Peptides against a protein of PDB entry 4U39. Designs and how they scored, part 70

Target 1, 302 residues: chain A of PDB entry 4U39
Amino acid sequence: SIKVIGVGGGGNNAVNRMIENEVQGVEYIAVNTDAQALNLSKAEVKMQIGAKLTRGLGAGANPEVGKKAAEESKEQIEEALKGADMVFVTAGMGGGTGTGAAPVIAQIAKDLGALTVGVVTRPFTFEGRKRQLQAAGGISAMKEAVDTLIVIPNDRILEIVDKNTPMLEAFREADNVLRQGVQGISDLIATPGLINLDFADVKTIMSNKGSALMGIGIATGENRAAEAAKKAISSPLLEAAIDGAQGVLMNITGGTNLSLYEVQEAADIVASASDQDVNMIFGSVINENLKDEIVVTVIATG

## One batch from the design tools (peptide; aimed at target 1 L258 A271 S284)

Design b2_p29_2_s3 (made by RFdiffusion4, then SolubleMPNN; from b2_p29_2, 12 letters changed)
Fold by OpenDDE base, seed 4:
Order: sequence, then structure tokens, then C-alpha cells
Structure b2_p29_2_s3 (fold): chain B 302 residues (1-302), chain A 29 residues (1-29)
Amino acid sequence: as target 1 above (302 residues)
Amino acid sequence: SDTELRRKVNSRKNKFGGYLLFHVGKNPL
């Protein structure tokens, strides 16, 4: 089974966005120290952590409280993650609960033998230096606790959205990028498409890889596959070029009119931008909601 | 079973590690 665990406010918002976009074949778990925020989750499983420590009042933006809350609730987390083949741990780094609890939860998932993938955000620069410093510590702890860690630099989201995008919409876009990171991988395993991957192929690319980069491209029109692939490999979300990556996981998602030619064209573009010795795997997914759009997601590891 | 579908897909791995889903029963995509 595939489980997605949203940790803290940002992680839970991302999980809500996944549920709203009908991401299939995954079980959703919402984790928070704030009981009121947790009640707003759409996840089937809702877990309050650190009930004794926090009394449901949240972590007060303190990562040490988030960490201790997850440690207090270790047995409950183990029970909720039991039997998962793959666990996505999603969080907004820089806060209390997400930053502190996500590494603990990731380690629990890994210790249970699940392929553990972190999908986390760095805070926007406007969230202030304190959040950036807390996020750096949380990201470091996540890197040790996961098989693969995808880090989304929120400031780079501002390069792909309108410059006049309100702060609230920038956070919604961060939640959407977190969704795309999880869905781009989970759909390859769980959703039927033109070309599917098995869990063993994904596990080969993602096991013990450490940091990963994600690129996303969306396009329409006659050259939509090529355009989407070019956008993905040049995505501002990529903090470095993919040419040095040891592994590449690519998802090509389109509507019912997605052709094998378009899939091949997109794959060839990503391969040409990668090292010759790269272990590249790709899958294709049919999403009827995309109509004429193609979405290319690239995960570069190593 | 999902396992049998996966095994049939595995028999047609492409050069990039992808597997063509042939729906058993309707038109070959």
C-alpha cells in the first residue's frame, strides 16, 4: 500500500489538495499537534500527536515541540504506517510541527521497511530568517530519515506564477507543487496509463538516494509533449541541472488523447538532458481531467 | 489480479523502464 502522511499545517494543506484532486491509490493520514487544524483535514485518518505535551494547542512554531510530539505518539504512528510499502511524508519546513515531527515520522516509516519519500517545502523568504533556519535543520534531519528527499524551494514557485500573485495564492501553489510531487510518483504505481511502472522499478530509483530535485512542465497544443518536457527539465524548481543525476523518474500525464508518440518525444527530451549513464525510468498516466494538457514531472536523484 | 496485470506489463518493458499497459479485452492502445 501507498500512504501519504501530511505533517503539520503545510503537510495537511497539501494532503487536502491531493484529496480535492482525487489522487488515487493512496491512503491519507493527517498528523498535527493542533487539534483544531486537524479537524479541518479531509484525510480519512487523523492523528493528533503530542496530546500530553501540547494539549492540542500546536507546537508554537518550535521544531523541538514537534519532534517531542511525534516521539510521544510513536506507537500510534507505527500503527498507522504498518503494512505500507511506500510512505510519502509531506510537510512545510520552517514551522513547529512539520519541521520537528516529519523527520521522526519518516524514520518510523523507514524502520518499518517502507520506501520513505519526503516531499517538503523550504519557506518563502518573506516568512523570515527564523523559518529559513528552522527549515534548514528540518531538511537536514529529513535527509537522514528518508530514502529520497524532494525539497521544493518555495521562492522558485514565484518564478512560475504571476508576479502579482497574493501571498495566500503563493501558499496554495506550494501545496499544489507538493501534490504534484506526490502524485507524479504515486500515479506511476497506482494509476493505469499507457506505460506503468511497478513498485520495484520505483524502489530501485528512489532507495537510499538522499536529495532529489523535481521539475514540472505543463503544456497544450500540437507540440505539448515537447514543450512540457522542456519546461520540466528547465523548471525553476530544479536548483541544479539534471545532467548530473544518477537516476531520473519521469511521469508523463495526459488526457485520453495522449499518444505513445508524445510519451516517447517527452522521454527523449528528458533523456537528452540527462547523463548518458543515467538510470532513467518513465511512466505515463491517463487523467481525463487534463483534456488537452500534458503534465511532465521529473524527479532527479543522486 | 493486479499482480497478473503487473506481470503482463513487465513482459513488455521498454528501453526506458516503462511498461505498456495492454488492457486485456479492449482495443490495443
Scores: peptide ipSAE 0.014, ipTM 0.441, DockQ to the pose 0.032
OpenDDE base, seeds 1, 2, 3, 5: peptide ipSAE 0.014, 0.009, 0.010, 0.011; ipTM 0.445, 0.428, 0.464, 0.446

Design b2_p29_3 (made by RFdiffusion4)
Pose (drawn by RFdiffusion4):
Structure b2_p29_3 (pose): chain A 294 residues (1-190, 197-206, 209-302), chain P 29 residues (1-29)
Amino acid sequence: SIKVIGVGGGGNNAVNRMIENEVQGVEYIAVNTDAQALNLSKAEVKMQIGAKLTRGLGAGANPEVGKKAAEESKEQIEEALKGADMVFVTAGMGGGTGTGAAPVIAQIAKDLGALTVGVVTRPFTFEGRKRQLQAAGGISAMKEAVDTLIVIPNDRILEIVDKNTPMLEAFREADNVLRQGVQGISDLIALDFADVKTIMKGSALMGIGIATGENRAAEAAKKAISSPLLEAAIDGAQGVLMNITGGTNLSLYEVQEAADIVASASDQDVNMIFGSVINENLKDEIVVTVIATG
Amino acid sequence: AGKVVVVSELDNEEIAKFFESRGYEVKIV
């Protein structure tokens, strides 16, 4: 019983993307103050929060509103989250709802005893000062409210995509990366949560590599451990979760080769949760998701 | 010694041998 909660617009898209990618084994909850944007969520559960406060008009990039909105819907949320063994709280930070409500929601989930993993994107630098400041204040709050907070620096999306990909695609990739963050873990729980719990505090950074071809598992792992999303050296990690995903042609040679690359770059005595998952919708593509905690 | 929890959809015994060869404690789920 693991629930992925998209909070605000940032999470709404990630949840959509997760659903679009048929990420299995999770119950999705899209939570928004913005009734219009919420009705775009492909989530079976659409929770409008702050209905009294925002009247479906959203938080206006005011985290305080997203917060008061979440506090207003404190009871509706717990109801939706009760029974969750694990709650992914996925949101875009810098907004109102994502920045404000996610900590409220993630804290509720944490109090509910669920393994609360918040997976959020820090706004692109270009989103400006307000977005940056609010997320910083928001990411700070997400840390206090989750067991593990995987923060995806959107600015690093721009290093990854072609220099000329339009902004729309840059935001889109941030959504996918958020999805890639949650799927990277949720695919490994579809298992004693104390395992993953022992891996879940402090902040967390993740990396992703995608590769195709003859030497792809290594190419993917190398890209994953060196990825711009992954801002710090992995040897600094106390715990590392590794996810290897490929087609039905995923060989153990490829799997371990990538594991060896991720392992050698980690501390020797590191705790590790490693999985390889077969995605039939993949052909020659292979995706290594690496999440370091420490 | 480090610890590895193997949750692969592939041959976990063979994967465990890889981590054990590196000196890890391995748990197979």

Design b2_p29_3_s1 (made by RFdiffusion4, then SolubleMPNN; from b2_p29_3, 14 letters changed)
Fold by OpenDDE base, seed 5:
Structure b2_p29_3_s1 (fold): chain B 302 residues (1-302), chain A 29 residues (1-29)
Amino acid sequence: as target 1 above (302 residues)
Amino acid sequence: SGKVTLVSQLDKEALAEYFRAKGYDVKIY
């Protein structure tokens, strides 16, 4: 089974976005220290952590409170994650609960033997230096607790949205990028009608790889496959080129008109941009909601 | 050459042939 655990406000917003977009084949868990915020989650499993410590009032933007809250609720977290083959831990780093609790939850998942993938955001620069410093500490802790860590630099989202985009919309886009990171992987494993990947092959690419890079490309029109692939490998979300990547996960999602040629073209572009000896897993998924759009997600490891 | 693992709802064999012709080791699920 695949479990997605959203940790804190940002993580829970991302989980809500995943549920709204009908990401299939995964179980959702919402974790928060704030009981009121947790009630707004659409997840089937809602877990309040640190009830004794925080009394449901949240972590007060303090990562140490988030950490202690997860430690207090360790047994509950273990029970919720038990039997998972893969666990996605998603959070907005820089806050109290997400920054502190996400590494603890990730370590619990890893100790249970699940392939543990972190998908987290760095705060925007405008959120202030304190949040950036807190996020850096949380990301460092996540690197040790996960098999693969995808870090989304929120400032790079500003390069893919209109300059006049309101702050609230920039946060929504961050939630959407978190969704795309999880869905890009989960669809390859859990999409109905696909022969499921052997977890051994996924583990070869994702186990103990540390930091991974994520690129996303979306395009429409006659050259949409090539354009989407090129956008993915040159995505502002990539902090580096994928030319040295030893492992690649690629998802090509299109509508019912997705052609074999388009899949071939997109996959060839990504393979050619990767290491000569790359181990690539790529999948093509049909989503009827994508009428004329192709979405390419690339995750590069190693 | 690299390794390619294919998971597709489309014609996997046609995709596999293309990547094999390019020198990749191809696994189909």
Scores: peptide ipSAE 0.548, ipTM 0.940, DockQ to the pose 0.818
OpenDDE base, seeds 1, 2, 3, 4: peptide ipSAE 0.535, 0.533, 0.544, 0.534; ipTM 0.937, 0.937, 0.938, 0.936

Design b2_p29_3_s2 (made by RFdiffusion4, then SolubleMPNN; from b2_p29_3, 11 letters changed)
Fold by OpenDDE base, seed 5:
Structure b2_p29_3_s2 (fold): chain B 302 residues (1-302), chain A 29 residues (1-29)
Amino acid sequence: as target 1 above (302 residues)
Amino acid sequence: AGKVTIVSQLDKEALAAHFEAKGYDVKIV
């Protein structure tokens, strides 16, 4: 089974966005120290952590409170994650709960033997230096606790949105990028009518790889597959090129008009941009909600 | 030569043949 655990405000917003986009084949868990915020979650499983420590009042933007809250609730987290083959831990880094609790939750998932993937955001520079410093500490702790960590640099989202994009829309786009990162992987494993990837093949690419890069490309029109693939491998979300990537996970999602040639062309572009000895998994998924769009998600490890 | 694992709702065998012709070790799932 695949579980997606949203940790704190940003993680829970991302989980809500996943549920709203009908990401299938995954179980959703919302975790927060703030009971009022947790009540707004759309997740089936809602877990208040650190109830004794915080009394449901949240972590007060303190990562140490978030950490201790997860430690207090360890057994409850273990029970919720038990039997998962894969666990996605999603959070916005820089806050109290997400920054502190996400590494603890990730470690619990890993200790249970799940393939543990972190999908987290760095705060925007405009959120201030304190959040950046807290995020750096949380990301460091996540790297030790996960098999693969995808870090989304929120400042790079500003390169893919209009310069006049309101701050609120930039946060919504960060939630959407978190969704795309999780969905890009989960769809390859859990989409009904796909022969499930052997978790062994996914583990070969993602187990103990540390940091991964994520690129996303979206295109329409006659060359949409090639354009989407090129946008994915040159995505502003990539902190580096994928030319040295020893492991690649690629999702090609299109509408009912997605052609075999388009899938081949997109996969060729990504394979050719990767290491010569790359271990690449690519999938093609039909999403009827996509009309003329192709979405390419690339996750590069190694 | 790289390894390619194919997970597709489309013609996997046609995709496999293409990547095999390029010298990849191909696994169809």
Scores: peptide ipSAE 0.606, ipTM 0.956, DockQ to the pose 0.833
OpenDDE base, seeds 1, 2, 3, 4: peptide ipSAE 0.597, 0.591, 0.600, 0.600; ipTM 0.954, 0.953, 0.954, 0.954

Design b2_p29_3_s3 (made by RFdiffusion4, then SolubleMPNN; from b2_p29_3, 12 letters changed)
Fold by OpenDDE base, seed 5:
Structure b2_p29_3_s3 (fold): chain B 302 residues (1-302), chain A 29 residues (1-29)
Amino acid sequence: as target 1 above (302 residues)
Amino acid sequence: SGTVTIVSQLDKEALAKHFEAKGYDVKIV
């Protein structure tokens, strides 16, 4: 089974966005220290952590409170994650709960033997230096606790969106990028009518790889597959080129008009941009909600 | 040569042949 655990406000917003987009084949868990915020979650499983410590009042933007809250609730987290083959831990880093609790939750998932993937955001520069410093500490702790860590630099989202994009829309886009990162992997494993990837193949690419890079490309029209693939491998979300990547996960999602040629062309572009000896898994998924759009998600490890 | 694992709702065999012709080791799932 695949579990997605959203940790804190940003993680829970991402989980809500996943549920709203009907991401299938995954179980959703919302974790927060703030009971009021947790009540707004759309997740089936809602877990308040650190109830004794925080009394449901949240972590006060303190990562140490988030950490201690997860430690207090360790047994509950273990029970909720038990039997998962794969666990996605999603959080907005820089806050209290997400930054502090996400590494603890990730470690619990890993200790249970799940393939543990972190999908987290760095705060925008405008959120201030304190959040960036807190995020850096949380990301470091996440890297030790996960098999693979995808870090989304929110400032790079500002390169994808219009310069006039309101701050609220930039946060919504960050939630959407978190969604795309999780969905890009989960769809390859859990999409109904796909022969499930052997978790062994996914483990070969993702186990103990540390940091991974994520690129996303979206295109429409003629050559949309090639354009989407090129956008993915040159995505502003990539902190480096995917050249030399030893492991690649690629998702090609299109509408009912997605052609075999488009899938081949997109996969060729990504494979050719990767290491010569790359271990690449690519999938093509039909999403009826996509009209003329192709979405390419690339996750590069190594 | 690299390894390619194909997870597609489309014709996996056609995709496999393409990547095999390019010198990849191909696994169909």
Scores: peptide ipSAE 0.568, ipTM 0.949, DockQ to the pose 0.836
OpenDDE base, seeds 1, 2, 3, 4: peptide ipSAE 0.557, 0.549, 0.556, 0.554; ipTM 0.946, 0.945, 0.946, 0.945

Design b2_p29_3_s4 (made by RFdiffusion4, then SolubleMPNN; from b2_p29_3, 10 letters changed)
Fold by OpenDDE base, seed 5:
Structure b2_p29_3_s4 (fold): chain B 302 residues (1-302), chain A 29 residues (1-29)
Amino acid sequence: as target 1 above (302 residues)
Amino acid sequence: AGTVTIVSQLNKEELAKYFESKGYTVKIV
């Protein structure tokens, strides 16, 4: 089974966005220290952590409170994660609950023997230096607690949105990028009618790889497959080129008009841009909600 | 030569032939 855990405000917003986009084949768990915020979650499983410590009032932007809250609720987290083959831990780094609790939850998942993937955001520079420093500590702790860590630099989202995009919309786009990171992997494993990826092949690419890079490309029109693939490998979300990537996960999602040639062309572009000895898994998924769009998600490890 | 694992709702065998022709080792799941 695949479990997605949203941790704190940003993680819970991402999980809500996943549910709204009908991401299939996964169980959603919302984790928070704030009971009021947790009530707004669309997840079936809602877990308040640190109830004794925080009394449901949240972590006060303190990562140490988030950490202690997860430690207080360890047994409850273990029970919720039990039997998962894969666990996604999603959070916005720089806050109290997400920054402190996400590494603890990730370690619990890993200790249970699940393939543990972190999908987290760095705060925007405008959120201030304190959040950046807290995020750096949380990311460092996540790196030790996960098999693979995808870090989304929120400042790079400002390169893919309009310059006049309101701050609230920039946060919504960060939640959407978190969704795309989780969905890009989960769809390859859990999409109905796909012969399930041998979970061993996913483990070979993702187990103990440390940091991963994520690129996303979206395009329409006659050359949409090639354009989407090129946008993915040159995505502003990539902190480096994928030319040295030893492991690649690629998702190609299109509408009912997605052609075999488009899948071939997109996958060839990504494979050719990767290491010469790359181990690449690619999937093609039909989403009837996509009309003329192709979405390419690339996750590069190594 | 790299390895390509194909997880497609489309014709996997045709995709496999293409990547094999490019020198990749192909696994169909």
Scores: peptide ipSAE 0.588, ipTM 0.954, DockQ to the pose 0.820
OpenDDE base, seeds 1, 2, 3, 4: peptide ipSAE 0.578, 0.575, 0.584, 0.585; ipTM 0.951, 0.951, 0.953, 0.953

Design b2_p29_4 (made by RFdiffusion4)
Pose (drawn by RFdiffusion4):
Structure b2_p29_4 (pose): chain A 294 residues (1-190, 197-206, 209-302), chain P 29 residues (1-29)
Amino acid sequence: SIKVIGVGGGGNNAVNRMIENEVQGVEYIAVNTDAQALNLSKAEVKMQIGAKLTRGLGAGANPEVGKKAAEESKEQIEEALKGADMVFVTAGMGGGTGTGAAPVIAQIAKDLGALTVGVVTRPFTFEGRKRQLQAAGGISAMKEAVDTLIVIPNDRILEIVDKNTPMLEAFREADNVLRQGVQGISDLIALDFADVKTIMKGSALMGIGIATGENRAAEAAKKAISSPLLEAAIDGAQGVLMNITGGTNLSLYEVQEAADIVASASDQDVNMIFGSVINENLKDEIVVTVIATG
Amino acid sequence: MTLSAFGAGKKDEALQQAKEHFEEFEAEE
């Protein structure tokens, strides 16, 4: 019983993307103050929060509103979250709802005893000062409210995509990366949560590599461990979760080869949760998701 | 999606478990 909660617009897209990618084994909850944007969620559960406060008009990039909105819907949320063994709280930070509400929601989930993993994007630098400041204040709050907070620095999306990809695609990739963050773990729980719980505090950074071809598992792992999303050296990690995903042509040779690359770059005595998952919709593509905690 | 390999614990242990799990999966296939 793992629930992925998209909070605000940032999470709304990630949840959509997850659903679009047919990420299995999770119950999705899209939570928004913005009734219009919420009605775009492909989530079966659409929770409008702050209905009294925002009247479906959203938080206006005011985290305080997203917060008061979440506090207003404190009871509706717990009801939706009860029974969750694990709650992914996915949101865009810098907004109102995502920045405000996610900590409220993730804290509720944490109090509910669920393994609360918040997976958020820090706004692109270009989103400006308000976005940056609010997320910083927001990411700070997400840390206090989750067991593990995987923060995806959107600015690093721009290093990854072609220098000329339009902004719309840059935001889109941030959504996918958020999805890639949650799927990177949720695919490994579809298992004693104390395992993953022992891996889940402090902040967390993740990396992704995608590759195709003859030498792809290594190419993917190398790209994953060196990825711009992954801002710090992995040897600094106390715990590392590795996810290897490929087609039905995923071989152990490829799997271990990528595991060896991720392992050698991690501390020797590091705790590790490692999985490889077959995605039939993949052909020659392979995706290594690496999440380091410490 | 289908699990092909899984491991947890210390790194060497997690990698060994994942190898054994993959081999079991491959045998079943």

Design b2_p29_4_s1 (made by RFdiffusion4, then SolubleMPNN; from b2_p29_4, 16 letters changed)
Fold by OpenDDE base, seed 1:
Structure b2_p29_4_s1 (fold): chain B 302 residues (1-302), chain A 29 residues (1-29)
Amino acid sequence: as target 1 above (302 residues)
Amino acid sequence: MELFGFGTGKRQQALEQMRKSMEEFEKKR
């Protein structure tokens, strides 16, 4: 089974966005120290952590409180994650709960023998230096606790959105990018098909790979596949070129009109930008909710 | 949602597997 655990405010917003987009074949768990925020989760499983420590009032933007809250609730987290083959841990780094609890939860998942993937954001520069420093500590702790850590630099989201995008919409886009990171992988494993991807192949590419980068490309029109693939490999979210990666995952998602030619064209572009000796996973998904849009997600591991 | 193509392995192997898997899907569609 695949479990997605949202940790703290940003992680829970991302989980809500995943549920709203009907990400298939995954179980959702919402974790928070703030009981009021947790009540707004759409997840079936809602877990308040650190109830004794925080009394449901949240972590006060202190990562040490988030850490201790997860440690207090370790047995509950273990029971919720038990039997998962794969666990996605999603969080916005820089806050109290997400920064402190996500590494603890990730370690619990890994100790249970799940393939543990972190999908986290770095805070925007405008959130201030304190959040950036807290996020750096949380990301460092996540690297030790996961098999693969996808880090989304929120400041790079500002390069792909309109310059007039309100601050609140920039946060919504960060939640959407977290969704795309989880969905881009989970759809390859959990989406029904005539032939399913072997989970062993996913383990080979994602186990003990450390840091990962994600690129996204979206396009419409006649050259949409090539355009989406080019946007993905040149995405501002990629802090480095994919040619240095030890593994590459690619998801090409389109509507019912997605052609074999378009998939091949996009795959050839991503493959050509990658090292010849890299281990790759390619997948193509039909999503009936997509009309003329193609979405290419690239994850570079290692 | 439906997975209709996949490929794994080294670059060329993954591309060839993906192509074959998509062709098999199209024949069954």
Scores: peptide ipSAE 0.428, ipTM 0.896, DockQ to the pose 0.855
OpenDDE base, seeds 2, 3, 4, 5: peptide ipSAE 0.422, 0.024, 0.036, 0.424; ipTM 0.894, 0.518, 0.606, 0.893; seed 3 fails the geometry check

Design b2_p29_4_s2 (made by RFdiffusion4, then SolubleMPNN; from b2_p29_4, 12 letters changed; failed a check: too like the target's own chain)
Amino acid sequence: MELAAFGTGKRAQALAEAKKSFEEFEAKR

Design b2_p29_4_s3 (made by RFdiffusion4, then SolubleMPNN; from b2_p29_4, 12 letters changed)
Fold by OpenDDE base, seed 4:
Structure b2_p29_4_s3 (fold): chain B 302 residues (1-302), chain A 29 residues (1-29)
Amino acid sequence: as target 1 above (302 residues)
Amino acid sequence: MELAGFGTGKKSEALAKMKESFEAFEAKK
């Protein structure tokens, strides 16, 4: 089974966005130290951590409180994650609960033998230096606790969105990018097909890879596959080119009119931008909710 | 949603497998 665990406010917003976009074949778990915020989760499984420590009042933007809250609730987390083959841990780094608890939860998932993938954001620079420093510590701890850690630099989202985009929409886009990172992988595993992807191949590319980068491209029109692939490999979210990656995962998702030619064209672009000896997973997904759009997600590991 | 095709391995192998699996998907439509 695949489990997605949202940790703290940002992680739970991302999980809500996944549920709203009908991301299939995954179990959703919301974790928070704030009981009121947790009640707003759309996840079927809701877990309050550190109830004794925090009394449900949250972590007060302190990562040490988030860490201790997860440690207090270790047995409950173990029970909720038991039997998962794969666990996505999603969080906004820089806060109290997400930054402190996500590494503890990730370690619990890994110790249970699940393929553990972190999908986390760096805070925007405008959120202040304290959040950036807390996020750096949380990301370092996540990197040790996961098999693969996808880090989304929120400041790079500002290069993708319109310059006049309100701050609240930039946060919503960060939640959407977290969704795309989880969905880009989970759809390849959990989406029924004529032939299913072997989870062993996913393990080979994602196990013990450390840091990963994600690029996303969306396009429409006659050259949509090539444009989406080019946007993905040149995405501002990629802090480095994919040519140094040890593993590359590509998801191309399109409507019912997605052609073999488009799939090949996109895959050839991503392959050409990657090292010759890289292990690759290419997947193509038909999403009936997509009309004329193609979405290419690239995850570079290693 | 439906997985239309996939491929794994080195570049050439992954591309070839993806093509084959996608062609098999299209042939069943």
Scores: peptide ipSAE 0.547, ipTM 0.939, DockQ to the pose 0.862
OpenDDE base, seeds 1, 2, 3, 5: peptide ipSAE 0.545, 0.535, 0.533, 0.538; ipTM 0.938, 0.935, 0.935, 0.938

Design b2_p29_4_s4 (made by RFdiffusion4, then SolubleMPNN; from b2_p29_4, 9 letters changed)
Fold by OpenDDE base, seed 1:
Formats: sequence, C-alpha cells, structure tokens
Structure b2_p29_4_s4 (fold): chain B 302 residues (1-302), chain A 29 residues (1-29)
Amino acid sequence: as target 1 above (302 residues)
Amino acid sequence: MKLAAFGTGKKAQALAQAKESFEAFEAEQ
C-alpha cells in the first residue's frame, strides 16, 4: 500500500489539495500538534501527536517541540504506517511541527521497511530568516531519515507564477507543487494499466538516493508534448540540470487525446537531457480530467 | 485514470518498453 502522511500545517494543506484533486490509490494520514488545525484536514486518518506535550495547542514554531511530539506518539505513528510498501512524508519546512516531526515520522516509516520519500518545501524568503534556518535543519534531518528527499524551493515557484500573484495564491501553488511531486510518483505505481510498473523498479531508483530534484512542465496546443517536456527539464524548480543524475523518474500525463507520438516526443526530450547510463522509470498516465493539457513531471535522483 | 505506458531500466530499454506498452494500450481502446 501507498501512504501519504502530511505533517503540520503545510503538509496537511498539501494532503487536502491531493484529496481535492482525487489522487488515487493512496491512503491519506494527517498529522499535527494543533488539534484545531487537524480537524480541518480532509484525510480519513487524523493523528494528533504530542497531546501530553502540547495539549493540542501546536508546536509554537519550535522544531524541538515537533520532534518531541512525534517521539511521544511513536507507537501511534508505527501503527498508522504499518503494512505500507511506500510512504510519502510531506511537509512545509521552517515551522514547528513539520520541521521537527517529519524526520521522526520518516525514520519510523523507513524502520518499518517502507520506501520512504520526503516531499518538502523550503519556505519563501519573505517568511523570514528564522524559518529558513529551521528549514535547513529539518531538511538535513530528513536527508538522513528518507530514501529520497524531494526539496521544493518555494522561491522558485515565484518564477513560474505571475509577479502580481497574491501571497495566498503563492502558498496554494506550493501546495499544488507538493501534490504534483507525490502524484507524479504515485500515479506510476497506483494507477491501473494493462501492465503495472513493478514496485521493485521504483525501489531500485529511489532507495538510498538522498536528495532529488523535481521539474514540472505544463503545456497546451499542437506542440504541447515537446513544450511540456522542455519546461520540465528547464523548470525553475530544478536547482541543477538533470544531467549527472543516477536515476530519473518521468511521468507524462495527458487527456484521452494523448498520442503515442506526443509520449515519444516528450520522452526523447527528457532522455536527451539525461545521461546515457541513467536508470529511468517512465510512465504515461491518461487522466480524463485533463482536456488539452499535458503535464510532464521529472524527478532526478542521485 | 489509466496507465497507458511504462518503461524501466536504461534509457533505450525504458523507451522501448514504453512504446510497446502504449501500442498495446491503444490496441485495447
């Protein structure tokens, strides 16, 4: 089974966005120290951590409180994650609960033998230096606790949105990018097809790979496949080019009008930007909710 | 949603498998 665990406010907002977008084949778990915020989760499983420590009042933007809250609730986290083949741990880094608890939860998932993937954001620069420093510590702890860590630099989201985009919409886009990172992988595994991707191949590419980079491209029109692929490999979300990556995961998602030619064209572009010896997982997903859009997601590991 | 194509391994193998699996998917539609 695949489990997605949202940790703290940003992680829970991302999980809510995944549920709203009907990300299929995954179980959703919301984790928070704030009981009121947790009640707003759309997840089926809602877990309050550190109830004794925090009394449901949250972590007060202190990562050490988030860490201790997850440690207090270890047995409950273990039971909720038990039997998962794969665990996505999603969080906004820089806060109290997400920054402190996400590494502990990730380690619990890994110790249970799940393929553990972190999908986390760095805070926007405008959220202040304290959040950036806390996020750096949380990201370092996540790297040790996961098989693969996808880090989304929120400041790079400002390069793909209009400059007049309200701050609230920039946070919604960060939640959407977290969704795309999880969905780009989960759809390859959980989406029914004539032939399903072997989970062993996913393990080979994602196990003990450390940091990963994600690029996303979306396009419409006659050259949509090539344009989406070019946008993905040149995505502002990529802090480096995908050349030199030991592994590449590629998802090409389109509507019912997605052609073999478009799939091949997009795949050839991403392949041409990668090393010849790269281990690749490729998948193409038909999403009936997509009309004329193609979405290319590229994850570079290693 | 449906998985229309997949491929794994080295680039050439992954692309070949993806093509074959997509052709099979189209033939069943």
Scores: peptide ipSAE 0.250, ipTM 0.831, DockQ to the pose 0.887
OpenDDE base, seeds 2, 3, 4, 5: peptide ipSAE 0.242, 0.017, 0.022, 0.179; ipTM 0.828, 0.506, 0.569, 0.791; seed 3 fails the geometry check

